# Peptides against a protein of PDB entry 5IXI, part 52

Target 1, 141 residues: chain A of PDB entry 5IXI
Amino acid sequence: TPLLDASSLEYLFAQGQYDLVKCLAPIRDPKTEQDGHDIENECLGMAVLAISHYAMMKKMQLPELPKDISYKRYIPETLNKSIRQRNLLTRMRINNVFKDFLKEFNNKTICDSSVSTHDLKVKYLATLETLTKHYGAEIFE

## One batch from the design tools (peptide; made by RFdiffusion4, then SolubleMPNN)

Design b2_p16_5_s3 (from b2_p16_5, 10 letters changed)
Fold by OpenDDE base, seed 4:
Structure b2_p16_5_s3 (fold): chain B 141 residues (1-141), chain A 16 residues (1-16)
Amino acid sequence: as target 1 above (141 residues)
Amino acid sequence: DFMDLFTSRKVDWSDE
């Protein structure tokens, strides 16, 4: 795996977000129901990483973000459509999981400045490679 | 740390 400089990492992070959301890098097919839930959990994690990166770049804290901040813009469009079709209770659970994780991540990492934007980009791209079918081979092989 | 927090977030749920 070649070492990526800052400019290359910034480009790949931006492109990776676009590819994930637009399903140009489709997420892998679940092998079981639990595997499907794991994939969705990872996608929520990707949303938290992306939102946190945005907040840090804008020098914003969680209370300064809109109250209606959502994972919708930061997960695959196919998954977003799937979630919208689920029952109200399930959608509430998913939203609660996301909100709780975002809050915890903000409190434990961003507020303490223990995580940099660089760390977020690296983790995002590494998770993207694991989460998608064929993406990342050119980066991590 | 950062990695532990990220991995520990996973929650099980079901569609009803």
Scores: peptide ipSAE 0.089, ipTM 0.749, DockQ to the pose 0.543
Fold by OpenDDE base, seed 2:
Structure b2_p16_5_s3 (fold): chain B 141 residues (1-141), chain A 16 residues (1-16)
Amino acid sequence: as target 1 above (141 residues)
Amino acid sequence: DFMDLFTSRKVDWSDE
């Protein structure tokens, strides 16, 4: 993967978030049921990355974030609608996994400063490439 | 560590 300058990386990261949520970069078709679950898990991870990046840029720790912070605005809109149709227990599990992951990730990013905003952008874009059908071909090939 | 944390997350889909 070619090295990107800071401004280009920032642009691609911002655009990638928008494209993922608005389904302009649609997630790939699942090959199996388990693959579908993996895709959803990765999308939740993308939400954690995006929120953590935002928090770091604003110099906010987890207690300073809204109590109702959720993955809903950081995952594909189609997936969000799908999740809302799942049964209560499944939705609770999804929310719990997300919150626990966000909490742990907060310790590694904001508290321990072991991960930089640069690292988050790179990981986000790399994951986006694997999640979507055709995104990033011009950058990662 | 960062990569391990990211890949370790999983949701239980047994109720679907």
Scores: peptide ipSAE 0.106, ipTM 0.762, DockQ to the pose 0.525; fails the geometry check
Fold by OpenDDE base, seed 1:
Structure b2_p16_5_s3 (fold): chain B 141 residues (1-141), chain A 16 residues (1-16)
Amino acid sequence: as target 1 above (141 residues)
Amino acid sequence: DFMDLFTSRKVDWSDE
């Protein structure tokens, strides 16, 4: 995996977020039901990374973020549409899972200053490469 | 390792 300078990494991170949400970098097809759950979990993870990066860049902590913070703007639009079609109880469960994930990640990782914005960008792009069908073919060679 | 930490802290998506 080649090393990227700060400017290139910033560009790729921004573009990667756009590509994921807009499905320009489509997520891979699930091989099994469990694989589908893993993919959705990874997408929630991507949302956590993106939100955490945003918070760190703005020098904000989790309590300073809106109470109704959601994954909706940080996951693939196709997945978001799929989730919206599920019943209320399922959607509530997904929201709770996401909020718990975000809280735990923030409290045990971000707040401890053990992770930098650089680390988040690297992890985001690395996860994006494994999560999508064709993204990063030449970037992470 | 941050990557290991991120992976280990993922919430179980299953209903189990």
Scores: peptide ipSAE 0.088, ipTM 0.743, DockQ to the pose 0.305; fails the geometry check
Fold by OpenDDE base, seed 5:
Structure b2_p16_5_s3 (fold): chain B 141 residues (1-141), chain A 16 residues (1-16)
Amino acid sequence: as target 1 above (141 residues)
Amino acid sequence: DFMDLFTSRKVDWSDE
């Protein structure tokens, strides 16, 4: 795969976030119900990556982040609409899993400083490629 | 560890 410099990576990361949320890079079709759940889990992971990257860039730790921070602005709009149609119990579980994941991930990224913003961008783009339909194929193949 | 944490996450879908 082509080597991406810091400037190119920053551009692709920003564009990738926009493409995912606006569904310009549509997520792949689920093969099974479990696959659909896996896709949603990956999208929640993408939200955690995006938020963690933002926090690191702003030099903010978890206590400094808004307590009502949500995945809603960091996942595909179509998925967000779908989740709103789920029953209350499911929506509560999704929110709790996201918050727990964000908390744990923030401890390992910001507190431990073992993960760089560069690593987050790479992981985001790599996951985006596997999550969406043929997105980034020319870059990561 | 970072990669393991990211890939191991899951939502409990037992009630669906």
Scores: peptide ipSAE 0.100, ipTM 0.756, DockQ to the pose 0.474; fails the geometry check

Design b2_p16_5_s4 (from b2_p16_5, 10 letters changed)
Fold by OpenDDE base, seed 2:
Order: structure tokens, then sequence, then C-alpha cells
Structure b2_p16_5_s4 (fold): chain B 141 residues (1-141), chain A 16 residues (1-16)
């Protein structure tokens, strides 16, 4: 993987978020039902990374974030639409999983560790590459 | 630790 300077990484991270959410970089097709669940789980993880990065950039702690913070703005729009079609209990479970993950991640990686925004961007882009069909292949080759 | 947390703390939200 070639070394990216800070400006390039910032650009790629921003563009990657946009591409993921807008489905310009579509997520890979699930091979099985379980694979589909794994993909959705990864997308929730991507939301956690994005929100955590935002919080760090704004020098905000989790309690300062909006009480109704959600994954909806940070996952592929197609997936968001799919989730909205599922039953209430499933949607509640997804939301709980997300909120618990966000809380745990922020507590242990932002508050109690030396994880930087740089680290989050790198992890986001690396995960994006594995999650999508062909995104970032030239960067992480 | 950071990488492990991201990888291993994800929960399966599917119905059993």
Amino acid sequence: as target 1 above (141 residues)
Amino acid sequence: DFMDLFTNRKVDWSDE
C-alpha cells in the first residue's frame, strides 16, 4: 500500500464515505444469507467509524452527540431502504446493536486509547475496499 | 486492540 499524505487521506476518506452512502461504490453481492448479515454488520461498523471520526474532529464526546444519532446517514442508501422494510423487532435490534457498538467503540478507542482520526480513516478505507466490489483496488493493491 | 475491537465486537443482529 502506497503511503498517503494527510491531505490525500482526508480526501479519500470523504470521498469514500460519499461513495458508500450514495452507492457509487456498491457493496459486494452476498454469497449467502449469512454473508448478507456479515455485510450489513460491516456497514454498521462503517457507520461507527464515520461517527467516531466526526466526533473526534469536532472534539466531542459521545454524550455531546445528538441523542437520536443513527446509522442511517452512514450506510448505503440501498441497505437503509432494505432495513426499513424489515419488521419492527428486527429494526429495533439493529438499532440496539449499532448504539451498543458505538458506545463501546467510543469508550475504548476514543476515550481510553490513542486511536487517531488517521487510524480511523485508514481502517475505514481498508474496510471499504473489502466491502465493496472494486473500490480502492489501486490503493490497497 | 483497536483493530480487534472493530473486528470482534460486531454483533450478529439476525434472528436466531
Scores: peptide ipSAE 0.098, ipTM 0.754, DockQ to the pose 0.452
Fold by OpenDDE base, seed 1:
Structure b2_p16_5_s4 (fold): chain B 141 residues (1-141), chain A 16 residues (1-16)
Amino acid sequence: as target 1 above (141 residues)
Amino acid sequence: DFMDLFTNRKVDWSDE
């Protein structure tokens, strides 16, 4: 993984979030049903990273975030549409899994001060590269 | 390693 200065990393992180959500960097095709679930899990992870980064930048703790914080604005729009078409119980389950993931990550990693915003950006971009088809080929060589 | 921490704390909801 190449070394990037702070300004370049900040730009790539912001652009990467936009590209993921707007599907300009489309997620890879699932190879199996389980692979599809893994992809969705990674997307939820991307949402957790993005929200955690936002919270840290704003110096906010998880309880200070809106009660209705959601993954919806932080995952690919195509995936969001797919989730909205699933039955209520499935949507509730996904939402609960996301909230539990966010809470655990925030309490055990972010609040523990073991992670910086820099670390989150690096992990986000690294995950984005593996999650999408061709994104970042020139950057992560 | 933070990357390992993130991976280890990731929820595998596909099997739930």
Scores: peptide ipSAE 0.090, ipTM 0.746, DockQ to the pose 0.309
Fold by OpenDDE base, seed 3:
Structure b2_p16_5_s4 (fold): chain B 141 residues (1-141), chain A 16 residues (1-16)
Amino acid sequence: as target 1 above (141 residues)
Amino acid sequence: DFMDLFTNRKVDWSDE
């Protein structure tokens, strides 16, 4: 696999976010109920990566982010529609899980480690490859 | 640590 320069990585990261949200790179089909749960958790993780990257680019800490920050714009639209159909208690639980994950990632990874925006882009694209049906094959082969 | 945190210590939840 050829080395990606900074410009290429930035382009692929932006395109990957668009493809995931717009379902142009569809997520893989769940094999079991637990697998479906794992896929949704991975999607929430992708949102955490995207938001963390945004925060780092803007030099913002978690308390400085809007309190109404949500995963909704950072997950596949099909999954977002599915979540909206669930009852209020379930939606609240999902939101709490996301917020807890974001807080933990911010405190233990962004604030306490030397993780860079470059690292987040690489992790995002690598996870995108495993999460979707066929995306990223040319990047990591 | 970064990779382990993301892949192995993700928050688990259910929609039950």
Scores: peptide ipSAE 0.089, ipTM 0.754, DockQ to the pose 0.504; fails the geometry check
Fold by OpenDDE base, seed 5:
Structure b2_p16_5_s4 (fold): chain B 141 residues (1-141), chain A 16 residues (1-16)
Amino acid sequence: as target 1 above (141 residues)
Amino acid sequence: DFMDLFTNRKVDWSDE
């Protein structure tokens, strides 16, 4: 695995976010129903990482973030479209899962001063590689 | 740490 300097990591992180949302790096096909749920959970996690990174860069805590902050702009567009077609209860559940995860993760990152934006970028790219079909193979293999 | 939190998180997707 090649070492990524700060500039390269910043570039790849920005590009990775764009590629995930625009489905240029398509997520892997689910093998089972549970695997599908796991994939969606990982996508919500990616949103949490992206938002947390943004918050840290802006030195904002969760209460300072918009109350209507959503995962919608931080997940694959195909998944977002799929979620919008589901029933109200399912959408509410997904939103609750996301908000709870964001709250917990933000609190943990605030409490743990050892977590840096660098760490979040690394985790984002690493997860992106495992979540998508072929993206990142040249970077991490 | 945050890595454990992120990696080991569980979500219940059951309808019941």
Scores: peptide ipSAE 0.109, ipTM 0.756, DockQ to the pose 0.452

Design b2_p16_6_s1 (from b2_p16_6, 6 letters changed)
Fold by OpenDDE base, seed 5:
Structure b2_p16_6_s1 (fold): chain B 141 residues (1-141), chain A 16 residues (1-16)
Amino acid sequence: as target 1 above (141 residues)
Amino acid sequence: DWFKELVNKFKFEDVE
């Protein structure tokens, strides 16, 4: 397989985000209840990757990030609808966990700059491949 | 894998 150049990686990253959110690349079916939780955790992780990448591209500092930043536009629409159906306490917990997740991850990106935008794109696409049912199948066909 | 480790730190427990 050829090494992806910057432009190709940027394209795949953008398309991958769209495919995940719009469920064009549907997430895999959970095998167990715990597997379902793991899938949701990974989706939240994908949201953190996408948001952090956006912040880095905009050269935003931590105080400049909106306090009401949410995962809602960065996870599969089906999952977002599922979360909306859960009780208030559960939704509050999800929001709090995500805020902590994003804050912790920003220490590695915006603060320490130990993770580059390139790393984020690679990790996003790699996770997308394992998280979804048939992502990338058309490339190898 | 740093990302996998990070995801594991924020696993949801006792969530419906």
Scores: peptide ipSAE 0.327, ipTM 0.808, DockQ to the pose 0.607
Fold by OpenDDE base, seed 2:
Structure b2_p16_6_s1 (fold): chain B 141 residues (1-141), chain A 16 residues (1-16)
Amino acid sequence: as target 1 above (141 residues)
Amino acid sequence: DWFKELVNKFKFEDVE
């Protein structure tokens, strides 16, 4: 794997977020229904990484984040559309679980300073490579 | 993988 300096990593992280959300780097095809659920969970996890990175960069604590913070702008647009078509109760559950996920991630990793913005970028890009069809092969060879 | 473990703790789909 080529060594990435801070500037390169920052660029790749930003571009990776854009590519994922805009579906320029499409997520892999599910092999089974359960695999589809796993993929969606990974995408929502990616949203947690992205939001947490944003908060850390802005020196924002969790209570300072918007009360209506959500995954909607941080997951593939196709997945967001799919979720919006699900019934109200399902969407409410997803929202609540996501909020709990974000809170726990913040409390157990960010607040304890066990994860840096650098770590988040690396994890995001590494996950992006496995989550999408052919993205990142040249980055993490 | 710490991240994968965290993701697995939060299931977003309804249980059948």
Scores: peptide ipSAE 0.340, ipTM 0.813, DockQ to the pose 0.601
Fold by OpenDDE base, seed 1:
Formats: C-alpha cells, sequence, structure tokens
Structure b2_p16_6_s1 (fold): chain B 141 residues (1-141), chain A 16 residues (1-16)
C-alpha cells in the first residue's frame, strides 16, 4: 500500500465513511448465503471502528457516549433497511451483540490504548477496499 | 489481524 500523509488519510477516511453509508461504494455481492452473513458482520464491525474513532478523537470514554448509540448511521443504508425489516427478536440480538462488540473494542482502543486513531483509519480503509466492489483499488493495490 | 479476529468473535447472524 502507498504511503499516505496525515491530511490525505483524514480525507480518505471521512469520504470512505460517507461512501459506505450512502452506498456510493456498494458492498460486494455475496457468493453464498454464508458470505452474505460475513459481509453484514464486517459492516457492523465498520460501525464499531467509526464510533470508536469518534470517541477517541473527542477524548470520550464509552460511558460518555449516548446510551442509545447504534450502528444505524454507520452502516450501508441498504443494510440498515434490511435489518429494520427483520423481526424484533433478531433486531434485539443484533443490538446486544453490537453493544458487547463496542464495549470490548473500546477497552482495546481507548482504555488499553492498544490501537490508535491512525490504526483505525488505516484498518477502516483497508477493510472498505475488500468489502466493496471496487473502492480504493487505485489507492491500496 | 486484530480486527479480523474481533469481527470473527462477534457474529451478528447465525451461521448456516
Amino acid sequence: as target 1 above (141 residues)
Amino acid sequence: DWFKELVNKFKFEDVE
């Protein structure tokens, strides 16, 4: 991968988040049903990355984040629509798993300082390249 | 890959 300066990385990270959520960089087509599940899991993981990055940049601990923090604004809109159409029990499970995911990730990023904001941006963009059809190929090849 | 490991730990949908 090419070396990116700080300003370029910040721009790409911000634009990448927008493109993912707005489906301007559409997620790749699943090859199997299991692949589809993996893609959705990765999308929810991207939400954790984005939220954690936000918290770290604002010098906020997890308890300082809104109690109703959710993945809804950090995943592809198409996926969000799909999840909203699933039954209540399924949605409750997704919410609970997401909260646990976010808590554990928060411990590794904010509390333990094992992962920096720089690491989050790089990981986000690298994952975005593999998760979407052709986004970032010119940058991360 | 720390992120891949974490994502694999938290499955949001049942494996079929």
Scores: peptide ipSAE 0.340, ipTM 0.812, DockQ to the pose 0.493
Fold by OpenDDE base, seed 4:
Structure b2_p16_6_s1 (fold): chain B 141 residues (1-141), chain A 16 residues (1-16)
Amino acid sequence: as target 1 above (141 residues)
Amino acid sequence: DWFKELVNKFKFEDVE
C-alpha cells in the first residue's frame, strides 16, 4: 500500500465523497437480501463519517448544526432515490435511527477526542474501497 | 473494527 501524506489524503477524501454520492464509484451489488441491508447501513455510516468530519472542521458540535441535517447529501444518489420511494413510516424510522447513530458517534468518539479528522478520512476511504465495485484498486493495492 | 461494530448496532431496515 502506498504512503499518503496529509495533502494527498485530503484530496482523496474530497474526491471519494464526490465519487460515492455521484455514483462514479458505484456501490457493490448485494449477494443476499441481508447483504443489501448491510450495504445500506454502511452507506448511512459513511454519511455519519462525512457529517462528523464537516462538524469537526467547522469546530461545531451537533447542537450547532441545523436541526434538519440528514444523510441525503452524503449517500449515493441511487440509494437516496430508493429511500425516498419507501413509505412514510420507513423513512421516518431511517431518519430517527440515523439521528441516534450520529449522536452516539459524536458523543462516544468525537466528544471524547478519541477520533481525529485524519482518522475519519482514513476510515472513510478504507470503507469506500470495500463498499464500491472498483474504487481504491489503484490506491490501496 | 470500531466503525463496523458501531454500524452493526444501528439497523435501518427490518429483515424480512
Scores: peptide ipSAE 0.317, ipTM 0.804, DockQ to the pose 0.558

Design b2_p16_6_s2 (from b2_p16_6, 6 letters changed)
Fold by OpenDDE base, seed 3:
Structure b2_p16_6_s2 (fold): chain B 141 residues (1-141), chain A 16 residues (1-16)
Amino acid sequence: as target 1 above (141 residues)
Amino acid sequence: DWFKELVDKFKFEDLE
């Protein structure tokens, strides 16, 4: 695997977010129903990474983030459409779990600074490689 | 993997 400098990581991280959301880097096909759930969980986790990175770059604490912050703009559009058509109780559960996820992750990133923005970019790209069908094949070779 | 462990802790089950 080639060594990526800071500029390359910044570019790939930005492009990776765009590719994931716009489905230019499509998520992998689920092998089972449980695998499908795992894929959706990973996508929501990717939203936590992206939002946390944004917050850290803006030097914002969790209470300073908009109360209406959500995963909607940070997950694949196909998944977002799927979630929107689910029943109210399911959507409420997803929102609640996501907020708890974001809160706990905030403690590791913004609060105690145990995870840096660099770490988030690396983790995001590494997860994209496994979550999508062929993303980063030529880069992470 | 710290991220995988965190994702596993916050599962979004019964989505259908």
Scores: peptide ipSAE 0.306, ipTM 0.826, DockQ to the pose 0.665
Fold by OpenDDE base, seed 2:
Structure b2_p16_6_s2 (fold): chain B 141 residues (1-141), chain A 16 residues (1-16)
Amino acid sequence: as target 1 above (141 residues)
Amino acid sequence: DWFKELVDKFKFEDLE
């Protein structure tokens, strides 16, 4: 992988978030039903990374974040629309699992300072490469 | 991959 300085990494991370949410970098087509589930799981994981990075940059702890924090602004709009079409119980379950995911990630990884904001950006961009159809083809050569 | 392991732990399957 190419070496990126802090400024370049920050730019790519911000652009990557925008491209993922706006579907400018569309998620890859699922090859199987299980693959589709894996893709959705990864998208929600990407939301955890993005939110955690935001919290770290703002020097905020999880209890300081709004109680209604959601994945909605941090996942592809297409996936968000799909989730909204599911029944209430399913959506509630997704919300609960996501909150638990975010909580555990922050408590066991971020709060312990085992992962830096730099690490989060690298992980985010690396995941984008595998999650989307052809993102970063020119960058990750 | 610590992230992949974490994602695998929190599954959002059968949520349709």
Scores: peptide ipSAE 0.308, ipTM 0.828, DockQ to the pose 0.661
Fold by OpenDDE base, seed 5:
Structure b2_p16_6_s2 (fold): chain B 141 residues (1-141), chain A 16 residues (1-16)
Amino acid sequence: as target 1 above (141 residues)
Amino acid sequence: DWFKELVDKFKFEDLE
């Protein structure tokens, strides 16, 4: 596989985000209850990657992001609907976990600059391949 | 894998 140029990587990253959220690239079926939790945490991680990439592209610090920044627009719609059906305390916990996740990751991106936008796109696409059922299958057709 | 390690830090068993 040839090294992707910047334009190709940008396109694949944008399309991958759309496919994940719209469930055009559906997430894999959980094998166990714990596997289901792992999948959800990976989806939250995908949201952190996407938001961090956005913040870096806009040259925004974490405090400059909207206070109501959320995972809701950056995870699969099916998962978002599932989370909405859970009790209030669970939803509050998920929100808190995500906020902490985003803060921790911000230390690696905007604060320390140890992770580039290029790294974020690569990690997003690589995780997308393992998280979804058939992502990339059309390449082999 | 820095990303995998980060995700592992925020795993919870009671997200339901």
Scores: peptide ipSAE 0.302, ipTM 0.824, DockQ to the pose 0.591
Fold by OpenDDE base, seed 1:
Structure b2_p16_6_s2 (fold): chain B 141 residues (1-141), chain A 16 residues (1-16)
Amino acid sequence: as target 1 above (141 residues)
Amino acid sequence: DWFKELVDKFKFEDLE
């Protein structure tokens, strides 16, 4: 992975989030049903990265975030629409699992301080490159 | 890979 200065990394991270959510950088086509599930899991993971980065930048703990914090604004719109089409019980379960995901990651980023905002941006962009069809090919090896 | 390990721990595929 090529070395990026702080300003470039910050810009790419912001633009990458926008491109993922707005599907300007469309997620890759699944090769199998299992691959499709893995892609959705990775997308929800991207939401955790984005939210955690936001919290860290604002010097906020999870309890200080809105009670209704969710993945909805941090995943591809196509996936969000798909999830909304699933039944209520399924959506409730997804929300519950996501909250647990976010809590555990919060411990590793804010509480344990084992992951920095810099690490989050790098991981986000690296994952974005593999998760999407062709995004970031010119930036990441 | 810390991120991959975390993603693997929280599965959403079985929620459909």
Scores: peptide ipSAE 0.307, ipTM 0.829, DockQ to the pose 0.590

Design b2_p16_6_s3 (from b2_p16_6, 5 letters changed)
Fold by OpenDDE base, seed 2:
Structure b2_p16_6_s3 (fold): chain B 141 residues (1-141), chain A 16 residues (1-16)
Amino acid sequence: as target 1 above (141 residues)
Amino acid sequence: DWFKELVDKFKFEPLE
């Protein structure tokens, strides 16, 4: 794979977020019902990566994050629309689980600093490659 | 894969 400098990685990370959310890099088609759930879980995980990266870049601690922080702006718009069509209890569960996910992940990033912003960008792009249909093949050859 | 493990730990399946 080509070696990416810090500036290139920063650009690709930003562009990758945009492409995922705007569905310019569409997520892969689910093969089964379970595969669909796995894809959604990965997307929500991508939201955690993006939010955590933002918080780390801004030197924000967990209590400083917005109380109503959510995945809605960090997942594919199509998936967000799909989730909004689900019943209230399901949406509440997703919100609660996401908050727990973000909290635990932030313990490993913002608090413990075991994961750097560089690591987050690499993981985001690598996951984006496998999550989407044909994105990132030339980046991680 | 640390990230995959975290994602697998938090399931977002619908209730119905």
Scores: peptide ipSAE 0.387, ipTM 0.840, DockQ to the pose 0.704
Fold by OpenDDE base, seed 5:
Structure b2_p16_6_s3 (fold): chain B 141 residues (1-141), chain A 16 residues (1-16)
Amino acid sequence: as target 1 above (141 residues)
Amino acid sequence: DWFKELVDKFKFEPLE
């Protein structure tokens, strides 16, 4: 397999985000209730990756990030609809935990610069492959 | 895997 150049990786990353959010690359079916929670956690993690990548590309600092930044535009639409149907306390918890997640992750990306945009794209695509049902299958067809 | 470890630290479990 050939090593991806910068332009190819950028394309795949952008397309992968679109496919995940629009459910063109549908997330895998949960095997158990706990597996379902794990899948949701990974989806929210994907949102953190996408947002952090955006922030780094814009050369934004933590204080410059909007306080109302949310996962809603960065997770599968089906999952977003599911979360909206949950009770108020659950939704509040998800929002708060996500804020903490994003803050913690940004310490490694924006603050410490220990993770590059390249690393984020690679991790995003790698996670997308395991999170979705048939992502990349067309490559082998 | 740094990302996997980070994801595992944050639980988005329902309060129900």
Scores: peptide ipSAE 0.383, ipTM 0.838, DockQ to the pose 0.718
Fold by OpenDDE base, seed 1:
Structure b2_p16_6_s3 (fold): chain B 141 residues (1-141), chain A 16 residues (1-16)
Amino acid sequence: as target 1 above (141 residues)
Amino acid sequence: DWFKELVDKFKFEPLE
């Protein structure tokens, strides 16, 4: 991967989030049903990265974030629509698992300080490249 | 890969 300066990294990270959510960088086509599940898991993971980055930049702990914090605004809109159409029990499970995911990640990023905001941006963009069809090919090849 | 390990730990698939 090419070396990016701080300003370029900030721009790409912000634009990447927008492109993922707005489906301007569409997620890759699943090859199997299991692959589809893996893609959804990765998307929800991307939401955790984005939220954690926000919290770290604002010097906030998880308890200081809104109680109703959710993945809804941080995943592809198409996936969000799909999840909303699933039954209540499934949606409840997803919400609970996501909260646990976010809590554990928060401990590793904010509490333990083992991951920096720089690391989050790099990981986000690198994952975005593999998760989407052709996004960032000219940057991360 | 710390991120991959964490993602693999948490599964969001619908209950079938």
Scores: peptide ipSAE 0.384, ipTM 0.839, DockQ to the pose 0.665
Fold by OpenDDE base, seed 4:
Order: C-alpha cells, then structure tokens, then sequence
Structure b2_p16_6_s3 (fold): chain B 141 residues (1-141), chain A 16 residues (1-16)
C-alpha cells in the first residue's frame, strides 16, 4: 500500500466523497437482501463520517449545525432516490435513526477527542474501497 | 473496528 501525505489524503477524501455521491464510484451489488441492508447502513455511516468531518473542520458541534441536517447530500444519489420513494413512516424512521446515529458518533468519538479529521478521512476512504465496485484498487493495492 | 461496530448498532431497515 502506498504512503499518503496530508495533502494527498485531503484530495482523495474530497474526490472520494464526490465519486460516491455522484455514483462515479458505484456501490457494489448486493448478494442477498441482508447484504443490501448492510450496504445501505454503510452508506448512511459514510454520511455520518462526512458530516462529522465537516463539523470538525468548521469547529462546530452538532447543536450549531442546521436542525434539518441530513444524509441526503452525503449518500449515493441512487440510494437517496430509493429512500425518497419509500413510504412516509419508513422515511421518518430512517431520519430519526440517522440523527441518533450522528449524535452518538459525535458524543462518543469527537467530543471525547478520540477521533481526528485525519482518522475520519482514512476510515472514509477505506470504507469506500469495500463499499464500491472498483474504487480504491489503484490506491490501496 | 469501531466504525463497523457502530454501524451495526444502527439498523435502517424499511418498515413494511
């Protein structure tokens, strides 16, 4: 595996977010129904990483972010479309669970200073490699 | 893996 300096990591993180959301790095095909749910959960986890990184870079805690902050801009557009097509109760559940996810992540990792922006970028890119069909092959091999 | 454990704690399965 290649060594990445801070500048390279910052670039790859930004590009990786763009590629995931725009589906330039498409998520892998599910092998089972449960695998499909795992993939969606992982995508929502990626949104938590991205939002947390944003908040840390802006030196803001979650209460300082807009109350309507959501996963929508931080997950693959295909998944976002799929979620929007689900019934109201399902969408409400996803929104509520996501907010709880984000709060718990922020409280237990960021507020405790156990995770840095560097750690978030590394975790994001590593997860992106396993989540998508082809991304990361050139970088992490 | 702390992230995997956290993701596994939060399930986003749809309601039927």
Amino acid sequence: as target 1 above (141 residues)
Amino acid sequence: DWFKELVDKFKFEPLE
Scores: peptide ipSAE 0.383, ipTM 0.838, DockQ to the pose 0.745

